Peptides against a protein of PDB entry 5H65. Designs and how they scored, part 8

Target 1, 294 residues: chain A of PDB entry 5H65
Amino acid sequence: QYLERTPLCAILKQKAPQQYRIRAKLRSYKPRRLFQSVKLHCPKCHLLQEVPHEGDLDIIFQDGATKTPDVKLQNTSLYDSKIWTTKNQKGRKVAVHFVKNNGILPLSNECLLLIEGGTLSEICKLSNKFNSVIPVRSGHEDLELLDLSAPFLIQGTIHHYGCKQCSSLRSIQNLNSLVDKTSWIPSSVAEALGIVPLQYVFVMTFTLDDGTGVLEAYLMDSDKFFQIPASEVLMDDDLQKSVDMIMDMFCPPGIKIDAYPWLECFIKSYNVTNGTDNQICYQIFDTTVAEDVI

## One batch from the design tools (peptide)

Design b1_p10_1_s3 (made by RFdiffusion4, then SolubleMPNN; from b1_p10_1 with D7V)
Fold by OpenDDE base, seed 5:
Structure b1_p10_1_s3 (fold): chain B 294 residues (1-294), chain A 10 residues (1-10)
Amino acid sequence: as target 1 above (294 residues)
Amino acid sequence: RPDIPAVLPP
């Protein structure tokens, strides 16, 4: 939709909800560090949560590694199993289940591994060599997803997470419902296992100033604004540098705002009730950084 | 500084 440009001073006087096109300078933004702006968002319950740290995952997988794989659950029509015992004092057993496509083992770049009892390091090593990895545990009658606090699917360096609140987990054998057992699309895997996948999002607050007024606008975006996936940025130095460069361009350090570039973007207003107080908030939407800036 | 346009949805 075409919207005429509206000055911030006019917007600040209007009731919500409304949509606006604006031209403003980015006076400031928060958080300043990129890693602090990347969150996980549930599209169903709208919960925002932090991306788990390596230390958090270490604990989860260490706990899982204390459990012994159930021999009765090995080598089904769905997967072939290999087990090894570590040479450490505890003799930890690790099971890797190779998911078959119509009874045939796929190529490594198309293979899904189910890992039981693996450490984060071991899982990461496997995910770098194989297409997809799911951390699992032995349930009563079938393998089950290990923990939604950890990734339900790892593909290369990408960790896919699910919402604990909205997910109703189903056992691993439900992967049989997938006709194509080679591509392992995260959404398809999630659906088969009863998982509501979380979305990586950039979450930032922009302070916008057009000389007529100042307002704060909320940015929650997965891949449109920067044209960089939030799901990949934490694991890619070049992508991080790109985002930093963009933000430095919008809000250059060490200079006055008069020298800042003008930004054109869309914002929408909405009402927020906090007790007896009603306030109007603003969110950036349908806005992409121009290609000539990148 | 030059204006930085946003890309509008089609």
Scores: peptide ipSAE 0.049, ipTM 0.634, DockQ to the pose 0.039
Fold by OpenDDE base, seed 3:
Structure b1_p10_1_s3 (fold): chain B 294 residues (1-294), chain A 10 residues (1-10)
Amino acid sequence: as target 1 above (294 residues)
Amino acid sequence: RPDIPAVLPP
């Protein structure tokens, strides 16, 4: 895309919707903490949700761990099952179902595990050893996804979430429809189980100032702006440091705005109605931080 | 201070 540079003072006078190229300084941004800027976004209903914290997941999995696996649902054509009894005072039962590919158990790095009754800690341990993990529960006739408030799929340190509003859950046996039962592509798993996957997004508000005017621009982006996936940043210290470095470069702490670097980016205006109040808002789009900036 | 370049898609 090519647009002529427009000063903010001119933009602020124009009706929406329009697209602009601007050159401005980042006066400030919010939220200041990175973990607060990462959200889950539904591509269907456009709902924004908070990423569940460890404490939230602990509650969900602890509740699931109180349920006893149904023996009738073990060892199907789709999976082989193994049951453990924990050594704790309650002696809870944990079921791990190893999904087979054409009746054969795949290699550990290609194997999908269905975990029933596991704690967050146990699930995380297994996800580090195996390719993919799905938390499940015993349904009436089949295994089912445990809870959409928890990840429907864990691959290593990546937690994949689904939209409660847009998803219509199907039982685990629907994984049979997948031709490839080794790679376990999240979108394919989601489709098979009737899940609309949520997308990790950076959500920030930038206050931009070019000396002629000041406006707030909304940033909602998954992996283009920082060239860092929002889905990975919470679990990777190096990625977090990279984002922090970028933001510190744009808006150096303890330095006056006159010394801030100039940023070139695209913004689009749009109308928002809050009751009887009409507002024009701005969103950053099609903008990427250059790699050589770091 | 030099401008920080942003990569703009076509």
Scores: peptide ipSAE 0.053, ipTM 0.660, DockQ to the pose 0.039; fails the geometry check
Fold by OpenDDE base, seed 4:
Structure b1_p10_1_s3 (fold): chain B 294 residues (1-294), chain A 10 residues (1-10)
Amino acid sequence: as target 1 above (294 residues)
Amino acid sequence: RPDIPAVLPP
C-alpha cells in the first residue's frame, strides 16, 4: 500500500471519503490517561463500552455471592462440584464446578472452573491458578452466566466480555457442544453460550499538526498501533509504561511542538451527519509505531 | 529530531 504524502491543508479542503498518508506532529491527544483510552467494542453493533473497573466487578460478584448455589445443579456430566461454606459472619456458600472433558477432570491448567458465589478476590485467585474461569449463577434448570456486565470468561489476567445488546445467552450445559474442553478458546466459549464477544480497543483522538494545518484524527485500534494488546494493557504495568513512553515520545511534555517528532501515518476521512450538519472526520488506520522508536 | 516512522502494511 502506497499513498503519496499529502499536506493537511490539502486534506482539509477535500471531500470524504478518502485515504491519505500524512506526516505530522502530535500536538496533543485525548484522553491523557491510558485507562481512559481503553474501551470495549462490539464488532456487531459497534457500541463502545467502558471496561468495568475492579470496583464495578466487586459489586457484581458481591451481589452474586448473596445467592445460594442450587444443590440440584451440582455434579452433572459436564462438571464436578465442590462447595465451601465460609466461616465468616455471613456464612457464604461458594460453589466451584470443575468442567470435565469426556467425564475426566483435566489438569488444572486446562480446567475450566465455573464459580458460583465467589467474590472478585476469590475468582481472581482461582483464575490465576486454573487459568479459565466463568462466573456463573444458578438458573432455574441449569447454571447460567452470572452477568454480562462481568467477564464471561477470565483467563489469567484477561477478562473477556460480551455485548449485552447482541448476545442471547444460553445455559452452561451448552458447553457440552464443545469438542475440546481443555483449550477453552474464548470465541468458542462465547459461541456456545450465545455471547458476542467484545473487543478491547484503544480509543484516542490525536490532534495532528504538520505546519500547514491542524486536524483531529480518531484512533481505534486493538493491538496494531502500539503493538500492545489493548486486552492486556490494563493488567500489565510494563505494557502501560510502554504505551506511556510512546505517547511521551510523540508528545513530550514540557517542550515546544517544534521539538516534537514527525509522525507518518495513514488517515482516512469519512462523513458524519448530525441532522443537517455534515462533518468530515478522520481516522488513523494501518499505522504501527516503529520498533526502533520504542 | 528524527522522524518516527509508522510501519505501513505492504
Scores: peptide ipSAE 0.089, ipTM 0.701, DockQ to the pose 0.039
Fold by OpenDDE base, seed 2:
Structure b1_p10_1_s3 (fold): chain B 294 residues (1-294), chain A 10 residues (1-10)
Amino acid sequence: as target 1 above (294 residues)
Amino acid sequence: RPDIPAVLPP
């Protein structure tokens, strides 16, 4: 892809939509805190959502844990069930359903667990031991996904979320449609269960300055810009440090902009209309931080 | 500081 480099002053005078290659300094960016920059994006309805906090998940799973697993839904052709009773005053019952592959229990590292009545802590412990975990509840006729406000799938430290607006949930038995019941690809699981998966994205606003003009450019990117997955960054201190390092390099604190590095990137302009107000906005696209920076 | 180029798609 080739675009001629255009100064910001010229861009600011042009109508949208257009694509540009620019060379500019990052005067500032927002939000400054990384965790505030990570959102969930629906590829279908394009809604941006906050990543649920641990406290939010605690509430959801605590509520789910108050429900007793339905014995009638245990031990189907799809899964074998095991029930635990906690030793707390409530005597909470937890059901773990081990999904079988062609009637055979897979190895732990390939096994999908359906957890019914588990707390966040318990679910996380199991997700660290087993390949995949789906929080579920007893429905009327089958197990069902617990809540789209919580992850529909947990794999290690990765929480996969679905769009409440776009998803039409189907019961757990629809996992039977999956040919491969060992890898448990999130997109496949989502499709089987009628879930539109949300995408982790970095959402930031860059204020760019090339000395001729200043403009704000919107960044919405999953893994290309930083070459770091937005889906992993919140759970990995090293990745967080890397992003922070990159941003500090682009926009070093306590240093004057004259000493900032020049950045080359692509931006596209687009029109935003709110009633009678017409505004031209800009978005960064097809841009990756150079390898020597990462 | 040196210029930091972006990796541009072809």
Scores: peptide ipSAE 0.053, ipTM 0.636, DockQ to the pose 0.039; fails the geometry check

Design b1_p10_1_s4 (made by RFdiffusion4, then SolubleMPNN; from b1_p10_1 with I4V D7V)
Fold by OpenDDE base, seed 5:
Structure b1_p10_1_s4 (fold): chain B 294 residues (1-294), chain A 10 residues (1-10)
Amino acid sequence: as target 1 above (294 residues)
Amino acid sequence: RPDVPAVLPP
């Protein structure tokens, strides 16, 4: 797709929707802190949510840990169960269910654990040793996902979340529908359990200035703009540093805008109606930071 | 400063 470069002053006078190629400087951006720019987005209902903090997860898992695993739901054809009783906390019971592949326990790096009654700390310890972890609870007839406010799947340091609005949860035995019970692809797990997975996205507002005009453009992107997955950046110091370096290059602190680099990107305009008020907004799309920047 | 190119989809 080829678009001729258009000055911002011309864009600001045009009706929406349209697509543009621009050359502008990044005068400023919000939010300034990276962790504030990473959010969860539903591809169906388009809800934006904050990534839960450790404290939020602690509460959810602590609450779940007050429930006793149902012995009748242990050791099925799908999984083998092991139970621990803590010496403290009034003898809290923790159940770990090891999902089998064709009746055989896979290797730890291919194994899915279903954890019932575990704390965040315990879950994290297990997720570091095993490929995948799903927090669960005992339902009436089967294990069920614990809470969509918590990850439905943890793989290493990656937390996969689902949309409460769009998901219609199914019981854990629906994992039987998966032919391959070793890879545990998040989308496949989500589909089996009736979950609409949320997407990690960078959400930022760029103030762009080309000397002819100034406009704000919205950035919502998962992995194309920075060539860094939003799903991994919060848990990787090197990735965080990379993003920070990019933003510092685009918008150097303590320097006048005249010295800022010129950026080439695509923006699209769109109409937003608030009652009788019609506004034109702009969004960055199909734009990737050049490799020579990193 | 030099221009920072953005890669556009084909």
Scores: peptide ipSAE 0.033, ipTM 0.702, DockQ to the pose 0.039; fails the geometry check
Fold by OpenDDE base, seed 4:
Structure b1_p10_1_s4 (fold): chain B 294 residues (1-294), chain A 10 residues (1-10)
Amino acid sequence: as target 1 above (294 residues)
Amino acid sequence: RPDVPAVLPP
């Protein structure tokens, strides 16, 4: 685990792959905006995706709300259904299906809701009140997940997304396979529904300078670097402030780099081939911001 | 300014 400190100038001359411990200043980083640095990563196909914005979700749920819940799919052994008809000009029907545990409705804090025809606002309200929410639609024979472009599971303010490329969706009745229908572990739900869950990650490029050389290092991390979950940061102002504070500390605006703090971190080099061009890239790994800094 | 250490996992 121990690596000796290596100056950047030496690293820049070496072939990849290798691991290094460095001491350098963060000259700059990108993207500058936190919301731009949070991505969704598939552990299987390794694609990076943007986290859908509220506006994106609004569109998806609005489209879903145009579809009428199928009465034949209501009130199964798995769930009890309640239907609302809105009194607005559009007269939407919203179905909420309360998933039962062994035929019994659990407490609200343990209950999974399947929501059909709800708006983002309505879904969010329900997710804040109940343990878990899955946006669904009426399929031909069963309820189905509404859209993988939207969360497959909402728990409070946490949106769980699935990979469109790697997932093979199964109908809602597959939730019957879950023995525990109270905790609603995202991974279990995903497995039951044939979803490959995406992971929230911070994605940043650090320009590091130790006075001997300059290199760019890639940061892709879910919760270790900042000790802040990427899955929660977008929904929590305090966490956002914390990340901003950390970055401002590393790279304070309005002052010269000479006054920047020195950072110790691990980086690994790796080869990237782009046609005939070979490039050595660097990635930060196994690095956590010290607690006294946070 | 003090160094900002990175803590490695054990």
Scores: peptide ipSAE 0.033, ipTM 0.623, DockQ to the pose 0.040; fails the geometry check
Fold by OpenDDE base, seed 1:
Formats: structure tokens, sequence, C-alpha cells
Structure b1_p10_1_s4 (fold): chain B 294 residues (1-294), chain A 10 residues (1-10)
């Protein structure tokens, strides 16, 4: 875990893969906007995906809301169902299924809601009141997850997403396999439903300069670099401000690079082949923003 | 450590 400092000029001449400790300044970074730097990463297939925007979710849930809940799937041993009919939109029906723990309804702070036919606004209202929410639809024989393009689980302001490629969805009744139907741990819910959960990650490119050379280093990190979870930053103004402040500190606007702070970082080199083109790339790892900065 | 905003873990 300890490496001697290596100047960038020396690193740039070496073959990959190797690990280095460097001291460099952040000349620039991409993307400049925080919301563009937050992605979803599959730990299994390693695909990077964009975090759906509110507008994207609106469309998905609006489409789902055009479907009428199947009466045959209401009120099972797993859940009790309540149905609401809207006053507008030709009497749209919304079903909320309250998941029971061993036949007993938990308290609101421990209760999982399955929402069928709800809009994003309605879902958010319910998620603010109850512990957990899963958007669902009526399948042929059981409730099913609505769409992996939408969150499979909403807990407070946290949207949990699953990988479309790696997930093999199972019906809602598979939640019965969970002994504890109160905590609703995202990983447990995902496992029960055959979902490979995606991970929120910061994805950025840093241009590093130590005066001897310049290289671009890739940052893909969930919560270690900024000491801020990528999963929470999009929904928390204070966390967003913190990240912005950190980046402004590393790369202060309107100031020459000579006045920039020095960064102590680990970087690793690796080979990338695109057709006939071979390139050495670099990635930041095992690096954390100093505590006095955050 | 104002001059070293990003650091390696101990």
Amino acid sequence: as target 1 above (294 residues)
Amino acid sequence: RPDVPAVLPP
C-alpha cells in the first residue's frame, strides 16, 4: 500500500500495468457538472449507465399508470391491498399493497409498499411516509417489478436501480423468502427478486500535472474519494455543495495552476486496445480527500 | 493539510 513517489514524466515512459504514487496538481477535470459525473455501474457486467432523470421516470410511471391493477392479485398472504380511483384521468386506479410480516402489518417505518399505477409524484409522496416503496405492475399470475428502467426500490430519497442485462426478474411473491420483512435491505430485496443492483459511482477524468508531465487519470468511485456517497449526492443539496467545494479547491477558477494545491494520489496504469490502437490509461485508486477539506 | 487536499489512506 506504500509506494514511492514517481514523477509523471517517468510514469509516461513506462509500460502498463503498474501502480504509482504521485504528487500532482489537478489542471482540469471532466465533466464539469456534478450531475453528469454520477453514473450507475453494474458490478457484474461492468456496464456504466446514466442515472434516469425525473422526466424519464415520469414517462415510465405515467405509462404504468395507464394499466389497471388486476383484482385477482390483490390481498394475498404477503400483502394487503388498497385501491384508489383518481378524480381525473378517466378514473385512474392506483393500488397500494402493504407487505405484511408473518401476516401482520408492520409500522409505517418498517413497511414495504408495492405501488401499482402510481405517478412519480404519488410514489414520492408515499415513499416519504413509509419505509420502502417498490413500483410494481400486474403480471399474469403475480405482481411484478414495473420496470428496471425505474427504481426497483425507493427508500427515502434513495433510488435503487437494477441491471437490465444481468437481472433475471422474479415475481413479487419471492419476497416471501425474506425472513425479515421489516428492514427491507436493498441487497436482500434485489436477491429475492432476481435483481443485480447497480452501484452509484462518480465517474470523472482528471488531468494531472506535476510540472514534469501531464496525464489523464480516470476516477470511478462510489464513496471513498469524496467521502460522500454517490448514491446520496444527487438528492442532497449540502452534499452537492461539498463536492463542488472540493473540486473548486482542487481546481480553483480564475487562478493559475501554479497556485493550485498538490494532490497525493495513487494511480494505476492499464492497457486499452481499440482495434489497432493501443493506449495506456490511468485510474485513480485508494485516494481520499483530506478530512479537513470536507 | 491545506496544501494536500487529496491524500492516500494511512
Scores: peptide ipSAE 0.030, ipTM 0.682, DockQ to the pose 0.040
Fold by OpenDDE base, seed 2:
Formats: C-alpha cells, structure tokens, sequence
Structure b1_p10_1_s4 (fold): chain B 294 residues (1-294), chain A 10 residues (1-10)
C-alpha cells in the first residue's frame, strides 16, 4: 500500500481513525525486557494474557500428578497406554498414551503422546523425543485436557495455549475426527478439542519522534515486525539476541537521539474512550524491519 | 546511520 509521508505534528492534530506513513526515530520503547513484551492474545475475545512462567506450570503439573490414572480409560482404539510408577515416596503413577493412526502406532517423530500424571520435567523430556505432547487427566468417561492454564499442546520447545474464556473443551476422543494423525497441526488439534488457540504476540509501546512531534505507537504483532515468531523467541537465545540487536539498533543505548536511525513505518490512529476521557491512540501496522537490519 | 525503511508485507 501507499501513503504519503506525514509529519507527526500534523498527525497529532487530526481526528481518528486514519492511517499514516511516518518517518521517525525511536526515542524509547517499553517494556525494555523482551520477556515482558511477549504476551498471549485471543483472536476472539482479544484478551491479552501473560505467558505462564515455569513455576506456574510446575504447580499445575504437580497437582495433576497427584491424580491416579483411571484404568478404565487406558488402551482405547485411539491410543495405547503405558503406565509407570515413580520411585519416590509417593509412588506416583504416570500414564503415557500413544495415539495411534488408524490403529497403528506411528513413529516417534509422528506420534502424539497424552501424558497423565507427568511433571513438567518429564513432559519436557518426552516432548524432545516425540512429535507432540498433550497433558491430560482422567475424566469421567474419557481422557480430558488437564488444564488450559498449561499448554494444551507441546511441540518441541513450543507451548501452545488456549483461551479459557472462549474455549469449550471436548474430550480426547474427539481427536478421532482428525484425518491426519501424524502431523498434529496445532489449529486442528485445538479445533478437535474445542480450544480457541491463543496467539503469541509482541506487545510494545514505541515513542516516536521526528523532530516535529512525539507520539506513542502501540505494537502488537506475532511474527511480521521482527520477522521473528513471538511463539519461539522465549525459548531461543539466538532469536532473543536478534530482537535485542534490532532494538539496540533502533534505539542505541548511551548515545544521543540525533544519532538514531530514521525509521519508516505505518501507523493508524484510533479512538479510545475511558469513561469521560477520550483519547486518540496509535498503532503500528503493516511494518517489517528491513532485511539489512535483521 | 542509514534510514530503516518499512517493508510492507506481501
């Protein structure tokens, strides 16, 4: 798309909503810490949520591990079950259900595991060997997703989360509706289980200055702005370094703004009403960091 | 420093 470049001073005087192309320097941004900039966003209710911390997951899985797997739910047409007893004082039972494809156990790299009673550590270990892992619990008549506060699907180092507000959970046997039981596409799994998947997003506020004016622009983006997936950045040191490098380039620490690079981007204005307060806000859109930068 | 242009998504 094409928009004429508009100085910030002119933008600041105009009514919303409008779209603009701007050339400005990034005076500052918040939050400064990358992990604070990554959130989970629901595409339906638009709620922003924090990515659960490891400690939060530990608690959830530890609680789940106190529950004994129901023998009646083991070894169905959908999955074969293996049971282990830990050597700790509690003798914790762990059930791993290997999901079959048309009655046949797939290769490990194609296999979905349903884990019942596993700790975060155990789940992570298994996720490194198998295609996918779903933490589950024994329901009344079927296995069920353990908790939407934890990932509904783990693939390698990627944790997929669902929206508690918008999801209407269905039991594990609904995975039978999937034609392909080898690829385990997260969206398909979510749909089968009645989950509205959350999206990882970068959420940042940029303070932009072009010498004529200063405005704050909101950034909410999954993978376009940095050309780095928000879903992967928290688990990849190299990606984190890349984002940090980009931000340091845009807003170099320890030097004057006069030496900052000029950035060209698109912003849109919109109205926000909080009670009696009416405010015009700005959001970055359709903007990607240049290839020579990333 | 050089300008960093926005790249529009396809």
Amino acid sequence: as target 1 above (294 residues)
Amino acid sequence: RPDVPAVLPP
Scores: peptide ipSAE 0.027, ipTM 0.661, DockQ to the pose 0.040

Design b1_p10_2 (made by RFdiffusion4)
Fold by OpenDDE base, seed 4:
Parts: structure tokens; sequence; C-alpha cells
Structure b1_p10_2 (fold): chain B 294 residues (1-294), chain A 10 residues (1-10)
């Protein structure tokens, strides 16, 4: 898309909604910490949610681990079940259900595990060894997803979350509807289980200054702006460093704004009604920052 | 844990 560059002073005088191309300096941004900027976004209801912290997940899985797997739900046509009893004082029962493809157990790199009663640590260990993991619990008639506050699917270090508001959970046997029981595409799994998958997004507020005016615009972007997936950044130190470097480049600490590089981006204005007050807000869109390394 | 305020969604 092509838009003529518009100075911020002109934009600030116009009614919303409109789209603009701008060139401005990043005077400041919020939040300053990357981990605070990564959120989960529902594409359906548009709610933003915090990414659960490890501690949050520990609590969820610890609670799940207090519940004994139902023997009646083990070893179905869909999955083969293996049960462990921990040797700790509590003697936890952990069930791992290996999902079969056409009655055959797939290779580990193609296998979906349903884990019942596992701790976060145990689940993570399994997810690192196997293709996919779903935390589950014993329902009345079938295995069910454990909790939408936890990932519905873990693939390696990637945690896939679902929207609590928009999802209408279905039991695990609905995975039978999947023709391919080897690839375990997150969207397909979500569809089968009645889950509306959440999207990882960077959410940041930029204070932009082009010398004619100052404007606050927020960024909500999954992977375009930084060319780094928000879904992976929290689990990858190198990606985190890369984002930090980019932000430091545009907004270097201890340097005067006059020396800041110019940021070219697209912004859109929109109206927000807060009671009787009408406010115009701005969002960055369709923007990639790819600065040359000098 | 500190959470940042979310901007209003368009």
Amino acid sequence: as target 1 above (294 residues)
Amino acid sequence: PETADLPPHP
C-alpha cells in the first residue's frame, strides 16, 4: 500500500478513522520490559490476556496432579495408556495416553501425548521428547482438556493457548475427527476440541515525535514488526536480545532524541468512547522494522 | 508480577 507521508501535526487535527504513513522518532515506549509486552489475543472476541507465567502453570498442573486418572478411560481406540505411580510420599498417579494413528502408535516425533496428572516439569520434559502434548484430565465419560488457563497444546517450547470466553470445549475423543493424527497442527487440534486459539502478540505503546507533534500509537503485532514471532520470544533468549537491540536502536538510553533514528510506519486512527469522552487513538499496522546494521 | 496497562482495542 502507498500513502503519502503525513506530519504528526496534521494527523492530530484530523478525525478518525484514517490511515497514515508517518516518519517519526520513537521518543519512548511502554512497557520497557519485553516480557510485559507479550500478550495473548483472541481473534474472535479481541480480548487481550497475559501469558501465564511458569508459576501460574505450576499451580494449575499441581492441582491437576492431585486427581487420579480414571481407569475406565484408559486404552481406547484413540490412544494407548500407560500409568506411573510416583515414588514420593504422595504416590501420584500419572497417566500418559499415546494417541494412535489408525490404531498404530506413531513415532515419537509424530506422536501426540495426552498427559494426566503430570507436573509442569514432567509435561515439559515430555514435550521436549515427543512431538505434541495436551494436558488432560479425566472427565465423566472421556478425557477432557485440563484447563484453558494452561496450554491446550505444547509443542517443544511453544505453548498454544485457547480463549476461555470463545471456546466451547469438546472431549478428547473428538480428535478422532482428524484424518491426520501425526502432524497435530495447532489449528486443527483447536478446531477438533472446540478451542478458539489465542495469538501471541507484542503490545507496546510508542510515543512518536517527528518534530511537528507528538503522538502515542500502540503496536499489536504477532510477527511482522520485529520479524520475530511473539509466540517464540519468551522461550528464546536470542530472540529476546534481538528485540531489545531493536528497541535500543530506536530509543537508545542516555542519548538525546535528536540523534534517534527515524521510524517509518503506518498508523491508523480510531475512535474510542469512554463514557462521555470521545478519544482518538492510534495503532501501528503493516509495519516492519528492518534497519540496516551500521 | 508487574503487568502493563493494555491499550484500548480499536
Scores: peptide ipSAE 0.037, ipTM 0.632, DockQ to the pose 0.433
Fold by OpenDDE base, seed 1:
Structure b1_p10_2 (fold): chain B 294 residues (1-294), chain A 10 residues (1-10)
Amino acid sequence: as target 1 above (294 residues)
Amino acid sequence: PETADLPPHP
């Protein structure tokens, strides 16, 4: 829908909720570091979470690697199992389970690996060779997802995470419900395992100034604003550079705001109650800034 | 790590 441009001074006087089209300069933004702006968002409970760091994952996988794979859970109709014993660390056992499609092992590029007792390094090595990897552990009667604090699915360099609050985990044998055991679509895997997948989002606060007023607007966006997926940006240096370039274009360091380009965007106002204090906040929506850069 | 104070979600 077409919205007329509204000056910030007029917006600041109005009650929420409302939608506006604005033209303003990006005076400043937070956080300044790109990696700090990428979060995980639950579409169900709307909780925002930090993306786990490699150090966090190392700890999780190291803990998982202290547990010995249960021999009783190896080689099922769903998967064929191979066991490795490490030369170091007192002979730690690592199990890799190759998921079969209708009893047949798929090609390596279509094969899902379930990794049990692997370190982050070992998991990454396997994920580079096999497109799809799930970290698992031995449960009482079946393999189970290792930990929702770690990725439930790794595909190439993409780590797929699930919501701890909203997920009701099911055992690995529930992957049998998937008719196609070759494509390993993250949403399908999540559904089969009772996982509510988290979404990568850019989360930023923009200070906008159109010369009539100053307004802080919140950005929560997955791929529209920058035309860059938040899910890929952390693992791609070129995408990171592109985002940085966009931000530097709108908010160039070392020059006066008068020389800043104009940003056209849509914002919506909403009411926030913090105790007895009512505040009107603003969120950017349905806005793409990269159209002029591509 | 300075957790950027996220505004309250709408």
Scores: peptide ipSAE 0.036, ipTM 0.624, DockQ to the pose 0.440
Fold by OpenDDE base, seed 2:
Structure b1_p10_2 (fold): chain B 294 residues (1-294), chain A 10 residues (1-10)
Amino acid sequence: as target 1 above (294 residues)
Amino acid sequence: PETADLPPHP
């Protein structure tokens, strides 16, 4: 949709909601640290959540590892089970369930593992060898997802999370409903298990200045703005460097704003009501900066 | 761990 460029001074006088095309300089942005700008967003309830830290995951998996796998739930039509006993002082039992495709064990690169009693380290090791890993626990009648505070699906270095608020968890046998048991599409897995998947998003606040006015607009974007997936950036140093480079280009440290490049973007205004206070806020949308930078 | 403030949501 075509929008004429509107100066910020004019925008600041208008009622919300409206959409604008602007040309402005990025005076400043927050947070400055990239890892602080990556959040999890629920597409259903719109809750923003922090990405769990490694330490948080360690605790969850350590707690899960205190539970003994139920022998009655091993070796079903859906999966073959193997159990290890660790040689540590605790003698921890770890169960790995290899999900079968039509009764046949797939190759490792196509295989989904269900892990019961694994540590974060063990899970990470397995995720590097197999297609996908789901942390599970023994339920009353079936295996169940371990905890929505941890990833429901791990694929390589990508951790997929679900919304605790919106998800209605179903047992692991619901994976039988998947026609394709080789690709393990995260959305399909989520749907089968009653999970509303969270989306990785960049969440940043930009202070924009076009010389006529200054406004703050926030960015909530998964992969369009930087042309870099928020889901991957935390695990890839090169992607992090790329984002940092982009931000440094638009907002170079130690340089005066007069020398900053112009940023063209779309913003939308919206009303926020806090009690008796009505405030107009702005959000960046449908904007890609990478084309201008690269 | 430092947590960034969330912007006001529409």
Scores: peptide ipSAE 0.036, ipTM 0.631, DockQ to the pose 0.424
Fold by OpenDDE base, seed 5:
Structure b1_p10_2 (fold): chain B 294 residues (1-294), chain A 10 residues (1-10)
Amino acid sequence: as target 1 above (294 residues)
Amino acid sequence: PETADLPPHP
């Protein structure tokens, strides 16, 4: 629906919920550092959580590497297994299970690897060479996902995470339900394993000023606002530079706000109750800034 | 590091 532009002074007087089209300057934003603005969001329970740091993942995978792969779970109809023992680290055993498509091993660029007992470094090396990697552990009767605190799927440099609260994990053999065992779409893998996938989102607070009024608007966006996926930005220096450039363009350091460019966006108001206090908050939605920069 | 207070979900 077409929305007419509304000045901020008028919006600030209205009850929520409502939707508005605005034209305002970005006076300031928080957080200032990009890595602090990238979060994981559950579409079901709406939990926001931090993206795990490399150090957090190292601990999880080191703990997983203390467990020995169960020989009984190797070489099934679903996957072929290869075991190697490290020369260092007290002879740690690592299992790599190559998932087959109708009994045939796919090409490396289409192959899903299940890794048992691997370190973060080893997993990353494999994910760079193969299409997809799932960290797993030996369960009682089947391989299982290692830990939802770690990625359930790694594709290249992209880590896919699941919601601990909303997921009801199923064993690895449930991947048999996938007709296509070559593309390994994250959502399909998640569905097969009972995982509610988390979404990478940019989470920021914008202070918007159109000369008639000032309001704070919340941004929670995955890939539309910057036309850059939040899922890729942390692992790509060029994408990080692009986001920084966009933010510097709208909110340039060292100059007065009068010289700032205008930002056109959609905002929606909503009610928030904090104890006895009711406040109206604002969220940016359905907005792309990259189109306005050209 | 000041965890930026996440705004309440709408």
Scores: peptide ipSAE 0.038, ipTM 0.628, DockQ to the pose 0.462

